# Peptides against a protein of PDB entry 3V4L: the designs that were tried, part 318

Target 1, 386 residues: chain A of PDB entry 3V4L
Amino acid sequence: GQPLAKDKVALLIGNMSYWEHPKLKAPLVDVYELTNLLRQLDFKVVSLLDLTEYEMCNAVDEFLLLLDKGVYGLLYYAGHGYENFGNSFMVPVDAPNPYRSENCLCVQNILKLMQEKETGLNVFLLDMCRKRNDYDDTIPILDALKVTANIVFGYATCQGAEAFEIQHSGLANGIFMKFLKDRLLEDKKITVLLDEVAEDMGKCHLTKGRQALEIRSSLSEKRALTDPVQGAPCSAEALVRNLQWAKAHELPESMCLKFQCGVHIQLGFAAEFSNVMIIYTSIVHKPPEIIMCDAYVTDFPLDLDIDPKHANKGTPEETGSYLVSKDLPKHCLYTRLSSLQKLKEHLIFTVCLSYQYSGLEDTVEEKQEVNVGKPLIAKLDMHRGL

## One batch from the design tools (peptide; made by RFdiffusion4, then SolubleMPNN)

Design b2_p29_6_s2 (from b2_p29_6, 13 letters changed)
Fold by OpenDDE base, seed 5:
Structure b2_p29_6_s2 (fold): chain B 386 residues (1-386), chain A 29 residues (1-29)
Amino acid sequence: as target 1 above (386 residues)
Amino acid sequence: MVPIPEEDIEKFLATPPEVVVEPQRIKLE
């Protein structure tokens, strides 16, 4: 019979806004496009941008809680990385220069923990460099991996080589994602799918002799990303997994705020990623005696590090949101919250209405406090343990 | 990841796609 997945879970991490290292661009688009494809494949996807070491560890721990016997686990990483002695290290955004293994996440440690969960399939898609880090001579003493015959590594590049991104307008993918996205929905054994992606990369004049995909697999079964999820969650663990994933993806409900002057504001929320939310405001009713009227969001929790200069933009693109802008209402003010994983409390903020009456020179302000609870990934309390 | 040099991207974009000349089925009359 066709293999069945007990469930399908993916963690996607895209690191681009490094503190002490060159900034990247492709991880934004690559995580977004891969999220949309894996959702069409019935994966429960957690998508995270710009994680610190501590935030990456917690994201992996929460991902491992979603894994169980016969579950398909997929880890995707796009960012800086290195490979020492056959161990792959993912570099957090707060990593020092030079970074060491103590500042990074070892993929083989994650694999060990995934094997303890008795997963049905373990897929690692690593869009990072595989050069040696000469500043780190630490040989990780890894415990012996179990013989599970269910592991697939798709490395964007070969051993000792670089993985590349395209920073040109309209081509904003990493080289690996550029080819992977065209085949990811195919009903093929995952190793056959990745081999076809490797052939496509090898035919392209841009990538030929620059980057080659490496497939490392012990996969003995004909498993595909298209394999159907086993029907209705009959186990307590499957219900818990579904509830935990749902919590991490709950948006606040859209609100209609009414001010004393008779102005009505629509306040709306959109998810760009599991840790990135757009807030938008629009004037839906204005009394005729009010000639000018603007609605700003302010007084965000300090943990979010929101610069007021980047809030209340006339377009989503001015916030740095290029991916979801087509799906947002027009003629709003937009604010991008890019670090929801840092939120320790409820998201409380102020909506400030500034307006002017006909025949008065002075502007009037009215304010309303809004509590939207813990949006998206903030419901997982990833900061637990500080 | 590292960026591809812009000059290599420009060369790639300036290269016309290889026209896969479909083999014209010569109808032998």
Scores: peptide ipSAE 0.361, ipTM 0.730, DockQ to the pose 0.134
Fold by OpenDDE base, seed 3:
Structure b2_p29_6_s2 (fold): chain B 386 residues (1-386), chain A 29 residues (1-29)
Amino acid sequence: as target 1 above (386 residues)
Amino acid sequence: MVPIPEEDIEKFLATPPEVVVEPQRIKLE
C-alpha cells in the first residue's frame, strides 16, 4: 500500500540578524515560502527567525517532543554554518566571532535524538555554507548512529563550498530554496525530488559551477513529503502532539476597544512566523466632532526589545514585514513583534488613542491596557529555566 | 549563506531564459 505518516512535523529555522557576523536576507523569505509549501503538504510547521544558541536548543527540544514512532520529521535551517569532520554546525545569531562547536548546534546530534523517537522519515535540509571552520579543531565524539534506513540530507552546497543567497530587489531567496520550492509539492520519493532540484540547479547559468546540491540518503523505502497522514489520532500521544502544536500557533482574538470619547478601535493580530506577530489597529468608528484620531500601541514587555521608532507604522513594509502585507487590512497602524520566543509573561501592552476635537488646538489622550495572553510560540515557554 | 555579487545577478537577469523548445516530434500517422 502507499506509505502513511503517523504525523508530519517540521522545524524551520532562519538566522539572518547575526550580532558578530554578516547579516543575511534570504532566510526570511525562504522560511516563509517553505512554511507555506509544507502546510499544503499537511505538515505541522514551527517557523522561527533569529534564534540565539539557547533558543535554538529549546526549539529543537520542542520539535523532538512532536516526534514519535512513524512521524515524519523535517528540519530546515537557513543561515551561517560550517562543516568539520563530516559534522554540520548551525550558527546561532549570538555566536561569537570566531564561533566554535560549543557555540553551535550539531545536526548529527539532532539526528541521533530523532532516531531515538523511532521516526518514519528524517529529512534535513541545510541551507548553509559547508566550509571548514579553521578556528575550531575540536573533533566531536558523536555516538554511533542507529541503522534506521530513513535518513535524507539535502545539503544546499558541496562539502567545503559556500551556499549562496540572492539579495537583489524582488529576488530574495537562497539558491537552494529558489529551486526546491518549484519541486517540493511533487508526489515523488524525497530523494528523487532532490535529484530533480539538483538537476535544475545544474542547468541554471547563475548556479552552474557556483553551487551544487549534495544528497546523502539511507532511505530504503519509497517515502515522499506528499505521503498522507494517518487518519484520526488514535493515540493519546498523537492528541497531545496535535494540541501542543495548535497552542504554539494560536493567535489572539481580534478585539474591539471602546473609548470614552466614542471612538471604536479594532485591534487585530497576524502571524508572520511562529515567533513573529504583527499587531494592527484601525479606527472603526469616530464621532464627527473628532477631526483627527490615531491609535498607537505602546508599553510592551521589555523582553521583546521593541524600538518605538519601528512601531505604529502606516504600512506593514515600514515595520520590516514584506510577506504578509497582502493579507493584512489596509489603513491601519502596524507593529511587528519579531522575538515572541523571548516573552516570559503575558503580552500586556497599552493602546493609546490620541485625538483632536473640531475647534480645539490641544490633543486629548485616552489609554487602555490590553492583555492578549501568550501568543504563538510564547505558549511553549521556551524560557523554562532562565 | 553568502550573497551573490550584484553584477552576476544583473548578467543573469539580462540573459533571456534559453527556452529549450524541445521539438515536438509530430508523428504523422
Scores: peptide ipSAE 0.362, ipTM 0.730, DockQ to the pose 0.141
Fold by OpenDDE base, seed 2:
Structure b2_p29_6_s2 (fold): chain B 386 residues (1-386), chain A 29 residues (1-29)
Amino acid sequence: as target 1 above (386 residues)
Amino acid sequence: MVPIPEEDIEKFLATPPEVVVEPQRIKLE
């Protein structure tokens, strides 16, 4: 019969805004494009940008809670990384210069923990460099992996080589994702699909002799990313998993604020990623006696590290949102919250209405506090233990 | 990841795609 997945879960991490290392651009686009493709494949996707070491550890722990017997697990990482002694290390955004294994996440440790969950398939897609880190002499003592015959690694590059990104025309894409995205929806065994991606990368004059895909697999069964999810969640664990994922992706409801002057504001929310949300405000009703009227958001929780200079922009692009801007309403003020994983409390903020009456020179202000609870990934409390 | 040099991207974009003319299978009638 056709293989069935008990469920399908993906964790996608894109690190680009490094503190002590060269900034990247591709992880933004690559995580977004891969999220949309994996959603079409009925994956439950958690998509996270710019994680610290601690936040990456917690993201992996929460991902492992979504895994169970016969579940398909996919981990994608785009960022800086290295490979020492056949162990792959993902570099968090707060990693020191130079970084060491103690500052990084070992993929083989994550694989060990995934094998303990008795998963149906384990896929790792690693869009990072595989050069040795000469500043790290640590030989990780890894426990012996179990023989599960269900593991697939897609490395964006060969051992000891670099993975590349295209930085052109303002948007960037990783070389691996450039070819992977064109085939990812094909109903093929995952190793066959990755072999075709490797052939496409090998035929392209830009990538030929620069980067080559490496496939490492123990997969004994004909499993594909297209494999259907086994019908309605029959286990208590599957219900818990579905609820946990749904909580991590719940947006605040759009609301209409009414001010004493008779102005009405629509407040709306959009998800860019599991940890990135856009707030937008629009004037939906204005009395004719009010000649000018603007609605600003302010007084955000300090944990979000929101620079007021980047808040309340006339376009989504001015906030750094280039991907979802087409799906947002026009003629709003936009604010991008890029660090929802840091939110310890409810998202409480102020909506400030600034307005002017016809024939009065003085600007008037009215304020309303808004509590939207814990949006998106903030419901998982990924900061627990700090 | 590391960026590809812009000069290599420009050379790639300036190179016309090799039109792989798939050999038309002449059906011999």
Scores: peptide ipSAE 0.365, ipTM 0.731, DockQ to the pose 0.141
Fold by OpenDDE base, seed 4:
Structure b2_p29_6_s2 (fold): chain B 386 residues (1-386), chain A 29 residues (1-29)
Amino acid sequence: as target 1 above (386 residues)
Amino acid sequence: MVPIPEEDIEKFLATPPEVVVEPQRIKLE
């Protein structure tokens, strides 16, 4: 019979806004496109951008809490990385220059922890460079991995090679994701699917001789990403997993704010990623006596590092959101919150209405405080250790 | 990851896909 997954869980990390390293562009699009594809495959997807070392550790810990016996686990990483002695290291955005193993997450350590969960399938998709880091002479004494015949590594590149991205306008994918996305929905054994992706990369004139996919697998069973989730009555653990995932993906409800002047504002929320939310405001009612009327959001929690210069934009694209702009309502002001993992408290902010009456030169302001609780990933309290 | 050189992207975009004209097997009837 076709294998069944007990559940399917994915953690996608895209690091691009490095502090001490070259900035990337592809991880944004790659994580977004992969999230949408994995959701079509009935994966519970946690998608995170621009994580620090501490935030990456916590994201992995929360991912491991979603894993259990017979669950399919998929880890995708797009960013900077290196490989020393066959160990793959994912580089956090706050990593020093030069970075070392103590500043980075070892993928083989994550795999060890996944093996302890008795997972049904472990897939690692690593869109990072695999060059040696000559500044890190540490030989990690890793415990020997258990012999589990359920592991698949898709490395975007060969050992000692670079993984590439396209930074050109409208083509900002990693080379790996560019080909992976075209095959990911196919009902094939995951190693066969990745082999076809490797062939597609090898046929393309842009990638031929530049980048080649490496597949490392111990997968003895015909397991696919298309394998159905077992529809048996949810064990207590499956209910807890579903609740934990749902908690991390709950958006604030849209609100209609009413001001004393009779202006009504619609406040709405959209998830771009598990840690990235767009706030949008629109004027839905204006009295005829009000000739000018602007609504803006302000007074965000300091933990979010929101630059007011990037808030209240006339388009989603001006906030740096190019992906969800088609699904957003038009004629709003848009604000992108890109670091919801940093939120320690409730998201409280001010909606300010600035308006002018016909025949009065003076601008009037009204303010309303809004508390939306802990949106999305902020509900997991990833910071409980600081 | 590292960026692909812009010149290589431009060359790729400017190169028309090689239309592999499959040789029509003329069935000689």
Scores: peptide ipSAE 0.368, ipTM 0.734, DockQ to the pose 0.135

Design b2_p29_6_s3 (from b2_p29_6, 11 letters changed)
Fold by OpenDDE base, seed 1:
Structure b2_p29_6_s3 (fold): chain B 386 residues (1-386), chain A 29 residues (1-29)
Amino acid sequence: as target 1 above (386 residues)
Amino acid sequence: MVPIPEEDIEKFLATPPEVEVEPKRIELE
């Protein structure tokens, strides 16, 4: 019979906004497109941008809580990275320069933990450089991996080489994702699918002699990303997993705010990623005696590090949100919350209405505090370890 | 990841995709 997954879970991490390293662009688009494709494949996807070391550790721990016997686990990483002694290290955004293994997440350690969960399939898609880090001479003592015959690594590049991104068009994929996305929905054994992606990369004049996909697999079974999820959640753990994932993807409900002047504002929310939310405000009713009226959001929790200069933009694109802008209502003010993983408390903020009456020179302000609880990933309390 | 040099991207984009003209099997009737 066709293999069945007990469930399918993916963690996608895209690190771009490095503090001490060159900024990247492709991880934004790569994580977004891969999220949409994996959702079409019935994966439970957690998509996270710009994680610190601590936040990456917590994201991996939460991902491991979603894993169980016969579950398909997929880890995708796009960012900076290195490979020492056959160990792959993902570089967090807060990593020092130079970074070391102590500042980074070892993929083989994650694999060990996934093997302890008795997963049905372990897929690692690593869109990072695989050059040696000469500043890190530590040899990780990895415990012997179990012989599970269910491991697949897709490395964007060969050993000792770089993985590339395209920066020319502003919103372009990394080279790996550019070819992977075209085949990801194919009902093929995952190693066959990746081999076809490797051939496509090898035919491309842009990548030929610069980047080659490496496939490392112990996968003895014909398993595909298209493999159907086994029916209703058969266990208490599966129900808990589904509820936990659903909580991490629950948006606040849209609100209609009514001000004393008779102005009505719609407040809406959209998810770009599991840790990135767009807030948008629109004036839905204005009395005719009010000649000018603006509604802006302010007084965000300090943990979110929201610069007011980047809030309340006339377009989603001015916030750095290029991907979901088509699905957003027009003629709003937009604010991008890009670090929801940092939120320890409820998301409380102020909606401020500034308006002017016909024949009065003075602007009037009305304020309303809004509590939307813990949106998206903030419900997982990834900070409980501090 | 590292950026591809812009000049190499421009050259690639300026190169028309080789349409693999699948050889139309002219079934010679």
Scores: peptide ipSAE 0.338, ipTM 0.711, DockQ to the pose 0.139
Fold by OpenDDE base, seed 5:
Structure b2_p29_6_s3 (fold): chain B 386 residues (1-386), chain A 29 residues (1-29)
Amino acid sequence: as target 1 above (386 residues)
Amino acid sequence: MVPIPEEDIEKFLATPPEVEVEPKRIELE
């Protein structure tokens, strides 16, 4: 019979806004496009941008809690990285310069923990450089990996080589994702699919002799990303996994705020990623005696590091949101919350209405506090270890 | 990841896609 997945879970991490290292651009688009494709494949996807070491560890730990016997697990990483002695290291955004193994996540440690879960398929997609880091000669003493036959590594590049991104307008993918996205929905054994992606990269004049996909696999079975999920959750663990995923993807409901002056504001929320939300405000009713009015959001929790200069923009693009702008209502003010993983408390903020009456020179302000609870990834309480 | 040099991207974009000219079967009548 066709293989069945007990469930399908993916963690996608895109690091681009490094503190001490060159900034990247491709991880934004790559994580977004891969999220949309994996959702069409019935994956439960957590998509996270710009994680610190601590936040990456917690994201991996929460991902490992979703893994169980016969579950398909996919880890994607786009960012900076290195490879020493066959160990792959993902570099967090807060990593020092130079970084070392103690500042980074070892993929082989994650693999060991995934093997303990008896997963039906483990896929690692590593869109990072594989050059040696000469500042770190530490060899992690990894315990002997269990001989398991359901592991697939797709390395965006060869050992000792670089992985590339395109920073040109309209070509914002990493080289690996550019070819992977065109084949990812094909009903093929995952190693055959990745081999076809490797052939496509080898034919392209931009990538030929610059970057080549490396496939490392123990996969003895015909397993595909298209393999159907086993029907209704029959186990307590499957119900818990479904509830945990649903919590991490729950947006606040849209609100209609009514001010004393008779102005009505629509407050709305959109997810760009599991840790990135856009707030938008629009004036839906204005009394005729009010000539001008604007509604802006302010007084965010300090844990979110919201710069007021980047809040309340006239377009989604001015917030740095290019991907979901087509799905947002027009003629709003937009604010992008890019670090929801840092939120320890409820998201409480102020909607301030500034308005002017006909024949008065002075502006009047009315304020309303809004509590939206814990949006998206903030429901997972990634900080419970502090 | 590292950026591709802009000059290599410009060269790639300036290169016409190799139109695989499917060999038109000239049916010789």
Scores: peptide ipSAE 0.342, ipTM 0.716, DockQ to the pose 0.134
Fold by OpenDDE base, seed 4:
Order: structure tokens, then sequence, then C-alpha cells
Structure b2_p29_6_s3 (fold): chain B 386 residues (1-386), chain A 29 residues (1-29)
């Protein structure tokens, strides 16, 4: 019979805004495109951008809580990385220069923990460089892995080589994601799918001799990303997993704010990623005596580090939100909250209405405080212990 | 990840796609 997954869970991490390292662009688009594809494959996807070491550790811990016996686990990482002694290290955005293994997440340690969960499939897609880090002489003492015969690594590049990104027309894609996305929905054994992606990379003149996909697997069964999820959650654990994922993806409800002047504001929320939310405001009703009227958001929690210069933009693109802009209402003011994992408290902010009456020169302001609780990933409290 | 040099992208975009000329089956009459 066709293999069944008990569930399918993916953690996608895209690190691009490094503090001490060259900034990347591809991880933004690659995490977004992969998120949309994996959602079509009935994966529960957690998508996170620009994580610190601590935030990456917590993201992995929360991902491991979603794993259980027969669950398919997929970890995707796009960013800086290195490989020492066959161990792959994902580099957090706060990693020092030079970074060491103590500042990074070891993928083989994550694999060990996934094997303890008795997962049905473990897929690692690593869109990072695999060069040795000569500043790190640490030899990880890894415990012997269990023989689970359910492991697949797709490395964007060969051992000792670089993974590349295309930076063109303000958008960037990783070379790996460029080819992976075209095949990811195919009903094929995951190792066969990745082999076809490797062939596509090998035929392209841009990538031929520059980057080659490496597949490392011990997959004894015909497992595919298309494998159906087993029907209704038959265990308390499956229900808890579904609730935990749903909790981490719950947007605030859209609000209609009514001001004393008779102006009505629609306040809406959209998810770009599990830790990135767009707030948008629109004037839905204005009395005719009000000639000018603007509704802006302000007074965000300090933990979010929101620069007012980047808030309340006339387009989603001016906030850096290029991917979801087509799905957003038009004629709003837009604010992008890109670090929801840092939110310690409820998301409380002010909606300020600035308006002018016909025949009065003075601008009037009205304010309403809005509490939307903990949106998206902020419900997981990924900052606990800082 | 490392950026591909823009000059290599421009060269790639300027190169016409290799038309895989499917080998015409010579029907042997």
Amino acid sequence: as target 1 above (386 residues)
Amino acid sequence: MVPIPEEDIEKFLATPPEVEVEPKRIELE
C-alpha cells in the first residue's frame, strides 16, 4: 500500500540579516516559496526568518515537540553555514565573526533528537555553504545514530563547496530552491525527486560546474513528500500537535475601530511568515466634514524594535513585504512586524487617527489602544530564558 | 550562500536556451 504519514511537520529557517556576516537575500523568497509548496503537500509549516542562536534552539525544540512516531519531519535551512568533519552547522544571525560550533546549530544533533521521536521520515534540506570553518577545531562527539533507515539529506552543494544565490531585479533565489520548487510536488520517492533536481542543476549553464546537489540517504522505504496524512487524529498527542501548530499560526481577528469624530478604521492582519506579520489600516468610513484623515499605528512593544520610519507605509513593498503584497487589501497603510519571536508580552499598540475638519486649520488626533494578544509564533514564547 | 556575480547572470540571460534538437528518427524506409 502507499505509505502513510501520521502527520507532516516542517521547520523552515531563513537567515539573511546577519550582524557580523554578509547579508543574504535568497532566504526570504526561498522560505516563502517552500512554505507554500509544503502547505500544498499538507505539511504543518513553521517558517521563521532571521533567528538568533537562542531563537534557533527554541525553534528546533518546538519543532521536536511536533514530532512523534510515524510523523514526517522536514527541516529546511537557508543561510550561512559550514561543514566540519561531516557535521553541518547552521549559523544564527547573531553569530560572531569568526563563528564556532558553540555559536551554531549542529544538524546531526537535531537528527539524533528526531530519531528519538521515532519519526516516519527525516528530511534535511540544507541551502548553505559546506566549506570547512578553519576557525573551529571542535570535533563534535556525537553519540552513535540509531539505524532508522528513514533519513534523507539534500545538500544544496557538494562537500567543501559554496551554495549560491541569484540576486537579480531586487529578488533573489537560492540555486537549490530554483530547481527544487519545480519538482517538489511530484509523487516520487524523495531521493528520486532530489536526484531529478540534481540533474536539472547539472543541465543549467548557470549552475553547471558551479553548484551540484548532494544526496545522502538511508531511506529503505518508498517515502514521498506527497504521502497522505493518516486520517482523523487518533491520539491525544496528534490533537495536541494540531492545536500547538494552530496556536502558532493564529492571526488576530480583523477589527473595526470607531472614533468619536465618526471615522471608522479597519485594522487587519496578515502572516508573511510564522514570525512576520503585516498590520494594515484603512479608512472605511469618513464623515463628509472631515477633509483629511490618516490612521497610523504606533507605540509598539520595545522588544519588536520597530523603527517608526519603516512603519505606516503606503505600500507593502515599502515595508519589505514583496511576497504577500498581492493578497493584501489596497489603499492601506502597512506596517511589517518581522521579529514576533522576540515579543515577551501581548502585542499592544496605538492606532492614532489624525484628521482635519473642513474650515479648520488645526489637525485633530484621536487614539485607541489595541491589544491583539500574542500573534502567530509569539504564542510559543521563543524568548523564554533571556 | 554566496551571490553569483551579476556578469555571470547577464551572460546566462543573454545566451539563447540550447534547443535540445531531438534527434530526428530517420525512418529507414
Scores: peptide ipSAE 0.331, ipTM 0.707, DockQ to the pose 0.135
Fold by OpenDDE base, seed 2:
Structure b2_p29_6_s3 (fold): chain B 386 residues (1-386), chain A 29 residues (1-29)
Amino acid sequence: as target 1 above (386 residues)
Amino acid sequence: MVPIPEEDIEKFLATPPEVEVEPKRIELE
């Protein structure tokens, strides 16, 4: 019969806004496009941008809680990275310069933990450089991996080589994602699909002799990303997994705020990623005696590190949101919360209404406090280890 | 990842896509 997955879970990490290293651009688009494709494949996707070392460790721990016997696990990483002694290291955004193994996440350690979960398939898609880090002489003593015959690595590049991104015209994919996205929905064994992606990369004049896909597999079975999820969640563990994922992807409900002057504001929320949310405000009713009226959001929790200069923009693009802008309502003020993983408390903020009456020069202000609870990934309490 | 040099991107964009001429299956009648 066709192989069945007990469930399908993906963790996607895109690191681009490095503190001490060159900034990247492709991880934003790559994580977004891969999220949409994996959702069409019935994956439960956690998508995270710009994680610190601590936040990456917690994201992996929460991902491992979603894994169980016969579950398909997929880890995608786009960012800086290196390879020492056949071990792949993902570089967090807060990594020092130079970074070492002690500042980075070892993919083979994550694989060991996935093997302890008795997963049905383990897929690693690593869109990072595989050059040796000459500042790290640490030989990781890795425990012996179990023989599970269910592991697939897709490395964006060869051992000792670089992975590339296109920075032309602002937003573009990494080279690996550019070819992967065109094949990802095909009903093929995952190793055959990746081999076709390797051929497509090898034919392209831009990538030929610059970057080549490496496939490392122990996969003994014909398993595909298209493999159907086994029916209704029959186990208590599957129900817990579904609830945990749903909890991490719950948006606040849209609210209609009513001010004393008779102005009505719609407050809405959109998810860009599991840790990135856009707040938008729109005036839905204005009395005719009010000539000017603006609704802005302020007084955010300090843990979110929101610069007021980047809040309340006239377009989503001015906030740095280029991907979901088409799905947002027009003629709003937009605020992008890019670090929801840092939120320890409820998201409480103030909606301020500034307005003028016809024939009065003085601006009037009204304020309402809004509590939206813990949105998206903030519900997982990724900080519980501090 | 590292950026591709802009000069290499411009060269790639300036090269017309090689139209893979699908081999016309000559159906021999």
Scores: peptide ipSAE 0.313, ipTM 0.692, DockQ to the pose 0.143

